# Designs tried in a protein design run: peptides against a protein of PDB entry 6A30. Part 36

Target 1, 150 residues: chain A of PDB entry 6A30
Amino acid sequence: AQDADNVLQPIMDLLDSNLTLFAKICEKTVLKRVLKELWKLVMNTMERTIVLPPLTDQTMIGTLLRKHGKGLEKGRVKLPSHSDGTQMIFNAAKELGQLSKLKDHMVREEAKSLTPKQCAVVELALDTIKQYFHAGGVGLKKTFLEKSPD

## One batch from the design tools (peptide; aimed at target 1 T20 Y132)

Design b2_p24_4_s4 (made by RFdiffusion4, then SolubleMPNN; from b2_p24_4, 22 letters changed)
Fold by OpenDDE base, seed 4:
Structure b2_p24_4_s4 (fold): chain B 150 residues (1-150), chain A 24 residues (1-24)
Amino acid sequence: as target 1 above (150 residues)
Amino acid sequence: SEEFRELRLKAIEEKKKEWEEKLK
């Protein structure tokens, strides 16, 4: 539990800070889109962190962020201040990209396979993040959260 | 907005409680 909390807390703090900001500046429809993109980013980052060997430095996260950042830019979301909101989301995505540091906590031991303990921590983290994004039904739908990002 | 934050925080707290219960 403590290990899971140690891994999860930085993520949740980052998410809370960013989502609180977005919730203040975005209308409900925009916020939902932001949530979806953040969810995708988190899931992809976690997947890559788990599946890909440690050698994938800042470049993969950067690529992921760039892909998701472009996806966010393409969303015809009428943000009243187009430039500032997109930049904030990009910055948030960049900060979420630092979730690679989660790798440093998990991967201090040899890179090949997650230990059963690490798997359990990841599972708990994922469940918590899902619940966090669902937020009692105000956030993302459970059906969306259960879908693996293709 | 505040309600949304409260719900997010509640979600975390509930999951933490679930973890604690599983460890008993």
Scores: peptide ipSAE 0.246, ipTM 0.813, DockQ to the pose 0.540
OpenDDE base, seeds 1, 2, 3, 5: peptide ipSAE 0.160, 0.234, 0.077, 0.224; ipTM 0.735, 0.804, 0.608, 0.798

Design b2_p24_5 (made by RFdiffusion4; failed a check: the pose's geometry)
Pose (drawn by RFdiffusion4):
Structure b2_p24_5 (pose): chain A 105 residues (1-54, 100-150), chain P 24 residues (1-24)
Amino acid sequence: AQDADNVLQPIMDLLDSNLTLFAKICEKTVLKRVLKELWKLVMNTMERTIVLPPSKLKDHMVREEAKSLTPKQCAVVELALDTIKQYFHAGGVGLKKTFLEKSPD
Amino acid sequence: TLPSVEERIEKIQKAYEEKEEAEE
C-alpha cells in the first residue's frame, strides 16, 4: 500500500491542484467532459510507458516473451490502478463508477 | 483506499460543494 502511494504521488501532485480548481469553476457537463478526457489520457499513457509490449526468430519475426513483473510489483500495480479509479470517481463528483468500469481505455 | 487519496478527494468534494452554495 505504501509503495502504491509512492507510485501515484507524482501524478496526484499534478492533478490535485487542478481537478480541485475545476469542478469549482466548471459546469457539471464541462467538468465531466474534462475528467473523461483526462481519464483516457492517463490510462493511455500508462499503457504506453510502464507496460509497453515486448525480433527475427528463425525466419519470420515473432514477438518476444514479456518480462513478468515480480509478485510485489503486480500487487502494487493492481492497487495503484484501482486507486486512480477511485480518484477519478471522487466519491460522486467525478466520473461514475459504471463509466470507469466499462471504460475501453 | 489509500489515506492520501481520501484526503485529496475530500478537497475536490469541498471545492465542488462551495460552487453549489455560490450558485444558490

Design b2_p24_5_s1 (made by RFdiffusion4, then SolubleMPNN; from b2_p24_5, 8 letters changed)
Fold by OpenDDE base, seed 2:
Parts: structure tokens; sequence; C-alpha cells
Structure b2_p24_5_s1 (fold): chain B 150 residues (1-150), chain A 24 residues (1-24)
């Protein structure tokens, strides 16, 4: 349980910040699309993180989070003009896109078979993230979350 | 203390609901 929490915390922190931001700045339809893409990204990242040794990924997620966390401190959310919101989405998408490029740099370490314990942690993590994206029904539909992010 | 998953979900739910109200 504690190990799963440790793995989940950085992801949840990222999701908390980004989803809250997207909820504020995106129109409902756009938000839904963003959520779907973010879900795919998270799933793909998790799949890769599972294949990659746990140590390197926490540092990268942490570093990505640290670079972005500095922008959130200025509490005067001036309602960005329509242009600023678009730029924020673009920046967020760019940052998420950097996560996709992380695909190429994530060393193809040989798919070491996860230990049963690691599998259990991953499954728990996936379920938790799924619940997070569902958000009690206000987020993504369960049927969507249950489908493979192909 | 770090927020629980449930607390995080509740916060997101609130954020989504508030965002919907602001857009109406």
Amino acid sequence: as target 1 above (150 residues)
Amino acid sequence: MLPSVQERIAKIQKAYKEAEKEKE
C-alpha cells in the first residue's frame, strides 16, 4: 500500500494541478478531449514506467513537476484573456508532448517481468488513476476508461 | 499530511462543478 502511494503521489499531484487548470480554462467539450488525451498519455506513461526500472521515472516526473510547479505560485490568477488560456493549454500540451518524447529517451530496458508485487502495485495504481479520471462521474465515462487506450 | 486519493477526487469534482457553473 505504501509503495503504491509513493508511486501515485507524483502522478496525482500532476493530475490535480493540470486537471484543475484545464477545468477552469477549457470549454466542456475541449475539457473532455483533453481528459481523454491525458488519460491515454498517463496510461502509456505508466505502461512504460512499469517496463522501466522505477528509479529513473520518479526523478523525471519530479523534474517535470518541479519545472512546472514554479508557475503556479503566483496566486493572482488573472483570468487570462482568451489568448492566455490558449497559451496555457498549448504550454500544457507541449509539456505533455515532452512526456511523449520521453518515450524515445526512456531506455528500452528489457521488459523485465514485473514481480507479482510490482504488478499488484501497478494494478492498484491504475485503478486509482481510473477513479481519478472518472471523478465520481463528472470526468470520463467508465466505459471509456475500461477500453484499451489504443 | 498528503491528501488522500478520495480528497483529491473530491477536489477535482468540486473544480469541475465550479467550472461548469462559471461557464453557464
Scores: peptide ipSAE 0.427, ipTM 0.866, DockQ to the pose 0.361
OpenDDE base, seeds 1, 3, 4, 5: peptide ipSAE 0.409, 0.411, 0.419, 0.422; ipTM 0.859, 0.861, 0.863, 0.864; seed 1 fails the geometry check

Design b2_p24_5_s2 (made by RFdiffusion4, then SolubleMPNN; from b2_p24_5, 11 letters changed)
Fold by OpenDDE base, seed 5:
Structure b2_p24_5_s2 (fold): chain B 150 residues (1-150), chain A 24 residues (1-24)
Amino acid sequence: as target 1 above (150 residues)
Amino acid sequence: MLPRVQEIIERIQEAYKEAEEEKK
């Protein structure tokens, strides 16, 4: 439980800030697309973080995710006027694009076989993330989350 | 489910609700 929480916390912090923003500014179809891309990104990040480095390097996810999440100052985002909404979507898309580049910097080390403990942490993390992306039915469909090849 | 995750889900659901109300 604690290990899973430590792994998830940085991811959840990033997702919390971004998904709340995207829910407010995106049209439903655009939001679904963004959620799918975020899902892929999260799955890829988890795979790389859990499979490639030992669970002890929890600091790397937090640093990588925090480096890209710092652009949204916790300022009370006044709902921007219609013109500002487009710019916010563009900025959010740009941030997502930058996160995709992070994929290229992670060295594919040979996938070490996960220990039973690591498997349990991954399973718990995956379940939690699936629940997060499903968001009580307003987010991604369970069928998509379960059948995702990621 | 972790309490924090539940809180985040609730905030997202609220954000969705608000966004749908603003479209109307």
Scores: peptide ipSAE 0.121, ipTM 0.627, DockQ to the pose 0.708; fails the geometry check
OpenDDE base, seeds 1, 2, 3, 4: peptide ipSAE 0.110, 0.110, 0.095, 0.115; ipTM 0.610, 0.607, 0.597, 0.614; seeds 1, 2, 3, 4 fail the geometry check

Design b2_p24_5_s3 (made by RFdiffusion4, then SolubleMPNN; from b2_p24_5, 9 letters changed)
Fold by OpenDDE base, seed 2:
Structure b2_p24_5_s3 (fold): chain B 150 residues (1-150), chain A 24 residues (1-24)
Amino acid sequence: as target 1 above (150 residues)
Amino acid sequence: MLPSVQERIERIKKAYKEREKELE
């Protein structure tokens, strides 16, 4: 349980920061679209992280997430003009896009089969992330979250 | 102390609900 929490914390910190920001600045329709794209990205990243041998460096995802999370400092939430909100979404998408590029540079180390413990951690992580995206029914629908990202 | 997963879910749920109310 604690191991799963430790693995989830960096992802949840990223999601907290980005989803909270998107909830504040996006229109409902835009928010739903952003959530769907973010869900696909998270799923694809997790799939690669699962298939890729455990990068021992919790530090790289944490450092990438920390480097990008530190930029959302305590700036007084001036209501970003519509232009500022779009730029923030673009910057967040660019940051997320860099995560996808990191995926391409992550050398397919030999697909070591996940240990049963690692599988359990991944399943718990996936369930937790699904709950987070569902947000008690206000976020994405369960039926969408249960579908494989094509 | 790091927030629990449940606290994080409740926080985001609240943020989405607040946004829905602002759009109505």
Scores: peptide ipSAE 0.376, ipTM 0.836, DockQ to the pose 0.384
OpenDDE base, seeds 1, 3, 4, 5: peptide ipSAE 0.364, 0.354, 0.364, 0.357; ipTM 0.830, 0.828, 0.829, 0.828

Design b2_p24_5_s4 (made by RFdiffusion4, then SolubleMPNN; from b2_p24_5, 10 letters changed)
Fold by OpenDDE base, seed 2:
Structure b2_p24_5_s4 (fold): chain B 150 residues (1-150), chain A 24 residues (1-24)
Amino acid sequence: as target 1 above (150 residues)
Amino acid sequence: MLPSVQERIKKLQEAYEERLKELE
């Protein structure tokens, strides 16, 4: 359990910050689309992170998240004008895109078969992420989350 | 203490619910 939490914390921190931001700034239709794309990205990133040895990637994701997350705290939440919201989405997408590029730099270590413990951690991680995206029913539908290609 | 996963989910849920109410 503690190991799973440690693995999940960086992802959860990313999701907490970005999904909360998107919830505040996006219209309902835009939010749903963003959530779907973010879900795909997270799933793809997790798939690669899981297939790749877990230890090296956590530090990089955490470091990338720490560098960019600190910048948003200072400004008085002026209701971002529609333009500001779009820019924030773009910046968030850019940050997510950097995560995708990190994926390309993640050395294809040979798909080492996950140990049963690693599989359990991954399953727990996936369930937790599904809960974040579902958000008690106000986010993505469970049917969509379950049909997403793992 | 770091918030539990459940507490974090609850906060996120509240944020979404608040936004949905604003859009209605």
Scores: peptide ipSAE 0.327, ipTM 0.829, DockQ to the pose 0.407
OpenDDE base, seeds 1, 3, 4, 5: peptide ipSAE 0.232, 0.314, 0.307, 0.313; ipTM 0.781, 0.824, 0.818, 0.822

Design b2_p24_6 (made by RFdiffusion4)
Pose (drawn by RFdiffusion4):
Structure b2_p24_6 (pose): chain A 105 residues (1-54, 100-150), chain P 24 residues (1-24)
Amino acid sequence: AQDADNVLQPIMDLLDSNLTLFAKICEKTVLKRVLKELWKLVMNTMERTIVLPPSKLKDHMVREEAKSLTPKQCAVVELALDTIKQYFHAGGVGLKKTFLEKSPD
Amino acid sequence: SLLDELMEMKFAKPPNKEWWKELE
């Protein structure tokens, strides 16, 4: 849990002062649109940075084996991810839970 | 790895997970 906090700390320091500034000055729809968009952005960047997928093999170029995360690493990632979701739900001001769950991103 | 480095980092303040409670 402490490790997951440390992982999310950088992105939370960035969004905190912001998300906060918005919903204070945005109409509901405007806020929802921004959050839905920032959501897609975070999920996409994570997919393309911490988990980029894995070369000519014999003759026909095959994808290499993924280097598995350690058990502790897997757990930190799952928890940190579940936490960002709750962060964007924001207890009922942010995105609805139903939207986040079915988010294709 | 980048993930291990982030896990080992230390911060002066905890993350503000309940930021929405500051809204009026």

Design b2_p24_6_s1 (made by RFdiffusion4, then SolubleMPNN; from b2_p24_6, 12 letters changed)
Fold by OpenDDE base, seed 5:
Structure b2_p24_6_s1 (fold): chain B 150 residues (1-150), chain A 24 residues (1-24)
Amino acid sequence: as target 1 above (150 residues)
Amino acid sequence: SLLDKLMNAKYSRPPDYDWHKRLP
């Protein structure tokens, strides 16, 4: 696998797994809200990773998503009963809320100016993620994705 | 860092993720 794929794959695999589950259990309006919140989370996490690159090779995004995903053991997600689906949404919302609070503790170190090469890579990554969330028109609207702070 | 990994990465065609194919 190419190096860019190696960086994006863990994030994309996690997103795909979660969205596949939500697509099955959520009503259309709920799913739309979930998509918007996930988009915001991804954008915020990318911004933080770019502005404050973690010293460790572990992508904070992958670790944050994996730490939260480790509670979802690879077990056969038995289609949760209606009660189990509600609990999963509640847990996901709780986790998203905790991530929002973590924002206040991340010291905005002055963003080192990205090199032209770094900017190009970030732009490509953002385009890929936008396409993923747009999903050929069945996901988030292109106009919404373009207005989101990169 | 994620940025360093991206800078050193060769890009291929993004994989096709089909989460939306199960939407009604």
Scores: peptide ipSAE 0.171, ipTM 0.678, DockQ to the pose 0.308
OpenDDE base, seeds 1, 2, 3, 4: peptide ipSAE 0.146, 0.020, 0.156, 0.157; ipTM 0.667, 0.540, 0.675, 0.670; seeds 2, 3, 4 fail the geometry check

Design b2_p24_6_s2 (made by RFdiffusion4, then SolubleMPNN; from b2_p24_6, 11 letters changed)
Fold by OpenDDE base, seed 4:
Structure b2_p24_6_s2 (fold): chain B 150 residues (1-150), chain A 24 residues (1-24)
Amino acid sequence: as target 1 above (150 residues)
Amino acid sequence: SLLDELMAATYSRPPNYNWWDKLP
């Protein structure tokens, strides 16, 4: 349980911060697109983490997400004026784009097979994140979340 | 099972991540 929390907490904090912002400033169709891109990013990051680094790098997902998320200071999200909202979306998209580039720097270390415990933690993490993105039906569709991002 | 315990622990937590509550 604690291991899953350690992995999930940084991811969920980052996601919550970003999605909360996007939920406030984005139109529904834009928000859906953002959700899809975030989901893809999360899935790609998790897949790479599963395939590449041992669980010791759970600190790396958290750290990689934190390194890129540290720019989100607990700034009082003042309701951005219309002009500020676009810039915020752009900045957030830029940050997400940088996370996608992080994809290229994850060197294929030898695929260490996950232990059964690690597999269970990852499965739980995935389920939790799926539920979070689904948001009781107001977010992404279950069918979309169940599709592997090919 | 360990998975069941983890699931129970996860669901027992108050939903701290309710980004959807901010939807207009």
Scores: peptide ipSAE 0.336, ipTM 0.729, DockQ to the pose 0.194
OpenDDE base, seeds 1, 2, 3, 5: peptide ipSAE 0.325, 0.359, 0.325, 0.327; ipTM 0.747, 0.761, 0.727, 0.739; seed 2 fails the geometry check

Design b2_p24_6_s3 (made by RFdiffusion4, then SolubleMPNN; from b2_p24_6, 8 letters changed)
Fold by OpenDDE base, seed 2:
Structure b2_p24_6_s3 (fold): chain B 150 residues (1-150), chain A 24 residues (1-24)
Amino acid sequence: as target 1 above (150 residues)
Amino acid sequence: SLLDELMAAKYDKPPNYDWWKKLP
């Protein structure tokens, strides 16, 4: 449980901060689209981080997400004028795009075999993240979450 | 939920994910 928490917390903090921001500035349909893109990003990042580097408490995911997510937090959310909201979305999309590009630059280090413990932590983390994105049934559909992201 | 349990362990209470309320 503690190991899973250490892995999850940086991801969850970033997701919560970003989604809270997006929920304030986006209408529902845009927010749903953002959720889908974030899901893909998280899954792709996890796949790379889990398959290649040893699961250390400082998940490269958390670090990567923190490096890119901290850019969003610094904006004191003044009630964005419609223009400010659009710029924030654009900046967030740019950050997401950079994370996606970072995917391409993450050198496929040789797939290290995960220990059984690491596998269990990853499974737990994945299930928790799926639950988070499902959001009690109002978020992404279970069928969508069960599919591999493109 | 597992998420609530994990978050509660760290923050004494589960965080309120208000962004969920935007989706319904």
Scores: peptide ipSAE 0.321, ipTM 0.756, DockQ to the pose 0.159
OpenDDE base, seeds 1, 3, 4, 5: peptide ipSAE 0.261, 0.326, 0.256, 0.256; ipTM 0.719, 0.760, 0.714, 0.716; seeds 3, 5 fail the geometry check

Design b2_p24_6_s4 (made by RFdiffusion4, then SolubleMPNN; from b2_p24_6, 10 letters changed)
Fold by OpenDDE base, seed 2:
Structure b2_p24_6_s4 (fold): chain B 150 residues (1-150), chain A 24 residues (1-24)
Amino acid sequence: as target 1 above (150 residues)
Amino acid sequence: SLLDELMAAKYDKPPDYNWWSKLP
C-alpha cells in the first residue's frame, strides 16, 4: 500500500493541481476534452513507465512535476481573463508535452518483466487514476476509461 | 462492482484529491 501511494502521489498531485485549475477555468465541454487528452497521456506515460524499469524515472518525473506544480500556486489569483486561462492551458499543455518528450529520453531499457508486486502496484495505480478521472460520474465515463486508448 | 466499492470506500474519507469539487 505505501509503495503504491509513493508511486501515485507525484502523479496524483500533478493531476489534482492541473484538473483543479481546469475545473475552475474551463467550460464543461472544454474540460471534457482536456480530461480525455490527459487520460490518454497518463495512460501512455504509465504504459511506457511500466515497460521501462520503474525506479529511477518516477522520482525524476515526480521531482520535475513537483517543481513545476508549486510554481503555479504563488500567483495572486487575479481572475484570469479568458486570455490568461488560455495561456495557462497552453503552458500546462506545453509542460505535459515536455513530459511526452521526456519519454524519448527515457532510455528504452529492455522491457524487464514486472514482478508480481510491481504489477499489483501498477494495477492499483491504474484503478486509482481511473476513479480519479471518473470523479463519481462527473468526469469521464466508465466505458471510456475501460477502453484502451487507440 | 469492485470499482464501485473502492470508490465508495474512498469517498467515505475526504478524498485527498477532489478536483471535481471545484466544478461549478
Scores: peptide ipSAE 0.320, ipTM 0.761, DockQ to the pose 0.145
OpenDDE base, seeds 1, 3, 4, 5: peptide ipSAE 0.313, 0.309, 0.310, 0.318; ipTM 0.757, 0.738, 0.743, 0.766; seeds 1, 3, 4 fail the geometry check

Design b2_p24_7 (made by RFdiffusion4)
Pose (drawn by RFdiffusion4):
Structure b2_p24_7 (pose): chain A 105 residues (1-54, 100-150), chain P 24 residues (1-24)
Amino acid sequence: AQDADNVLQPIMDLLDSNLTLFAKICEKTVLKRVLKELWKLVMNTMERTIVLPPSKLKDHMVREEAKSLTPKQCAVVELALDTIKQYFHAGGVGLKKTFLEKSPD
Amino acid sequence: TFVTPSAKEAIEKIQEAYEEREEE
């Protein structure tokens, strides 16, 4: 849990002062649109940075084996991810839970 | 659902700032 907090700390420091600034000055729809968009952006960047997928093999170029995360690493990632989701739900001001769960991103 | 301490504090700030707008 402490490790997951440390992983999210950089992105939280960035969004905190912001998300906070918004909903204060945005209509509901405007806020929801921005959060939905920032949400897609975070999920996409994570997909393309910490978990980029894994070469000519014999003759026909095959994808390499993925280097597995350690058990502790897997757990930190799952928890940190579940935490960002709750962060965007924001207890009922951010995105709905139903939207986040069915988010294709 | 478990949420980290820092995330709980940030969520409270968002909620408080949203409530202030609804009051205005």

Design b2_p24_7_s1 (made by RFdiffusion4, then SolubleMPNN; from b2_p24_7, 10 letters changed)
Fold by OpenDDE base, seed 3:
Structure b2_p24_7_s1 (fold): chain B 150 residues (1-150), chain A 24 residues (1-24)
Amino acid sequence: as target 1 above (150 residues)
Amino acid sequence: PFVTPRVQKSIEKIKKAYEERLKE
């Protein structure tokens, strides 16, 4: 229990800080798009980390950032001219991508499958992350969060 | 699912932040 809390606390702090920041600086339509893209990035990172042990965290993060960064650019999200909002989003995405380290902290050997205890911690983490993006229905819809990211 | 008071407080802050932007 204490070990799980120690692992999850940094994730919660990261989500709190970044999502609060985006909520403050983004216009409504931009915020919705940012939340969707960040969610996809986080979920893909977690999934790949669990399914593809041979990949390093840095490699996975880099690949996902490139993939989702291009997707965000293609969406032509107009950010306020006052700040390089795109760069801020990428930086936040990079930080959120480090959530893959959750596996590294829990799994003794990268090549091994997760133990039941490790799976429970991952599930708890994912549920917590979903709640931050959903926020009682104010944020992203449950139907969106329950779908596999493209 | 079970949500600790700490997590709930954090989520409520985020909820408020979203409401200020998404409900405008």
Scores: peptide ipSAE 0.493, ipTM 0.898, DockQ to the pose 0.478
OpenDDE base, seeds 1, 2, 4, 5: peptide ipSAE 0.455, 0.448, 0.374, 0.485; ipTM 0.886, 0.883, 0.852, 0.894

Design b2_p24_7_s2 (made by RFdiffusion4, then SolubleMPNN; from b2_p24_7, 8 letters changed)
Fold by OpenDDE base, seed 2:
Structure b2_p24_7_s2 (fold): chain B 150 residues (1-150), chain A 24 residues (1-24)
Amino acid sequence: as target 1 above (150 residues)
Amino acid sequence: MFVTPRVQESIKKIQEAYEERLKE
């Protein structure tokens, strides 16, 4: 359990910051679309991380996310104008895009087979993330979360 | 599935944020 939490913590910190922000600034239909795209991105990133597992890169994701996430706290939340919200989404997407680049760096490490323990941690992580996106039924539908991203 | 208190709190915060947005 503690190992899974340690692995999940960087992703959860990212999701906490970004999804909370999106929930505040996005209209309902936009929010749902953003959640779907983020879900696909998270799933694709996890799949690549799982298929190409060196554990060392999770700390880099956490560190990169920590450096960029702390910058948003200091500004007095002026109600972002629609333009500011779009820019924030763009910046968040850019940060997520950097996660994709990190994915490319992770792909270069030798595909070591996951140990059974690592597989269990990943499965737990995936289920936890599904719960996070489902958010007690107010987020994405379970049927959507159970479908493999194409 | 055992979800740690920290994860539960995070989920709760997101749930509250979504609920607030859905009520508007």
Scores: peptide ipSAE 0.301, ipTM 0.810, DockQ to the pose 0.505
OpenDDE base, seeds 1, 3, 4, 5: peptide ipSAE 0.276, 0.255, 0.279, 0.277; ipTM 0.793, 0.776, 0.798, 0.796; seed 3 fails the geometry check

Design b2_p24_7_s3 (made by RFdiffusion4, then SolubleMPNN; from b2_p24_7, 9 letters changed)
Fold by OpenDDE base, seed 2:
Structure b2_p24_7_s3 (fold): chain B 150 residues (1-150), chain A 24 residues (1-24)
Amino acid sequence: as target 1 above (150 residues)
Amino acid sequence: MFVTPRVQESIEKIKKAYEEAEKE
């Protein structure tokens, strides 16, 4: 349990920060589309992270996320004009895109088979993320989350 | 499924964010 929380924490912090922002700036329809894309990205990133030994990369993801997360605090949230919201989405997408480049660095680590313990942690992490995206029924549908190809 | 208090807090935050987005 504690190991799963440690693995999930950087991802959840990223998701909480970005999704809370997107929920405030996006219309419901746009938000749902963003959530679907984020879900795909998270699943793809986790799949790749899981196939790659998870231990070393958490520190890098956490450090990258911590560096980028500090930039969001300072600005007096003037309700960004429609242009500023688009730029924030673009910046967030760019940050998420850098997570995709982290994917290329992660792929270079030898695909060591996950230990049964690591698999269990990953499964728990995936289930937790599914619950997060489902958000008690207000988020993504369970059917969508379940049909997402692992 | 046991959800840790931290994860539960994250779920509550996102639920609140969705509820706020639906009210606009």
Scores: peptide ipSAE 0.225, ipTM 0.755, DockQ to the pose 0.505
OpenDDE base, seeds 1, 3, 4, 5: peptide ipSAE 0.210, 0.212, 0.219, 0.217; ipTM 0.741, 0.745, 0.748, 0.749; seed 1 fails the geometry check

Design b2_p24_7_s4 (made by RFdiffusion4, then SolubleMPNN; from b2_p24_7, 10 letters changed)
Fold by OpenDDE base, seed 2:
Structure b2_p24_7_s4 (fold): chain B 150 residues (1-150), chain A 24 residues (1-24)
Amino acid sequence: as target 1 above (150 residues)
Amino acid sequence: MFVTERVKESIERIKKAYEERLKE
C-alpha cells in the first residue's frame, strides 16, 4: 500500500545509510554498542510518535528520516579515513539527535488514536526496523530487540 | 521495485556488512 511505502521508504533510507556507515567505520565492540543505542533511540522516538502522532498527515519523523537518509547515502560508498570516519559519525550522531528532538516535539503534540490501518503500518515499520537490527542473527539478538528500550 | 523487495535487498546488504565487521 502507498501508505506503507511512504513510511518504510524513509526508514529504509535512513537505516540502510546509517547502519552501513557504522558497520564500515566502527570497531566491532563499538558497533554493537552503537546498534544498541540506536535501537533504543529509534524505538523511543517511534513510541512517542505512535502515542502522540502529529496533527498532520505526514509525520515529522517520516520527513526527517527521508532528509537524513538521503544525506547519508552520499558518504556510504567511500571508505573513510580515520578523520573522515569521525566526521561522518559525528554527522550521523547529529542527525540522530534530531530524532531525539522530534521525540520531545511529539510529547507536546495532541494525543491521537491510531486507526487500524495506521496500526498495521506501524507494526510493519517496527518489524522492518527489527529486521535491520537483527540482520539474520548477525546483529542484535531477538531477545534484546523484544525487551523494552527504556 | 516494491518497497518490500528493496527492504529485503537492503537488509541483505546490512547483513553482509555486519558479518564482515562482527565476525570473530
Scores: peptide ipSAE 0.479, ipTM 0.896, DockQ to the pose 0.365
OpenDDE base, seeds 1, 3, 4, 5: peptide ipSAE 0.478, 0.479, 0.466, 0.463; ipTM 0.897, 0.901, 0.896, 0.893

Design b2_p24_8 (made by RFdiffusion4)
Pose (drawn by RFdiffusion4):
Structure b2_p24_8 (pose): chain A 105 residues (1-54, 100-150), chain P 24 residues (1-24)
Amino acid sequence: AQDADNVLQPIMDLLDSNLTLFAKICEKTVLKRVLKELWKLVMNTMERTIVLPPSKLKDHMVREEAKSLTPKQCAVVELALDTIKQYFHAGGVGLKKTFLEKSPD
Amino acid sequence: KTPAEKRIEELAEELKKAEEEKEE
């Protein structure tokens, strides 16, 4: 849990002062649109940075084996991910839980 | 509770207060 906090700390420091500033000055729809968009952005960047997928093999170029995360690493990632989701739900001001769960991103 | 959980709860409270102020 402490490790997951440390992982999310950089992105939380960035969004905190912001998300906060918004919903204060945005209409519901405007806020929702921004959050939905920032959500897609965070999920996409995570997909393309911490988990980029894995070369000519014999003759025909095959994808290499993925280097598995350690058990502790897997757990930290799952928890940190589940935490960002709750962060964007924001207990009922952010995105609905139903939207986040079915988010294709 | 973890530091992240506390911050999420504080943020949710602040956003709810900001929505209530808009409605008033």

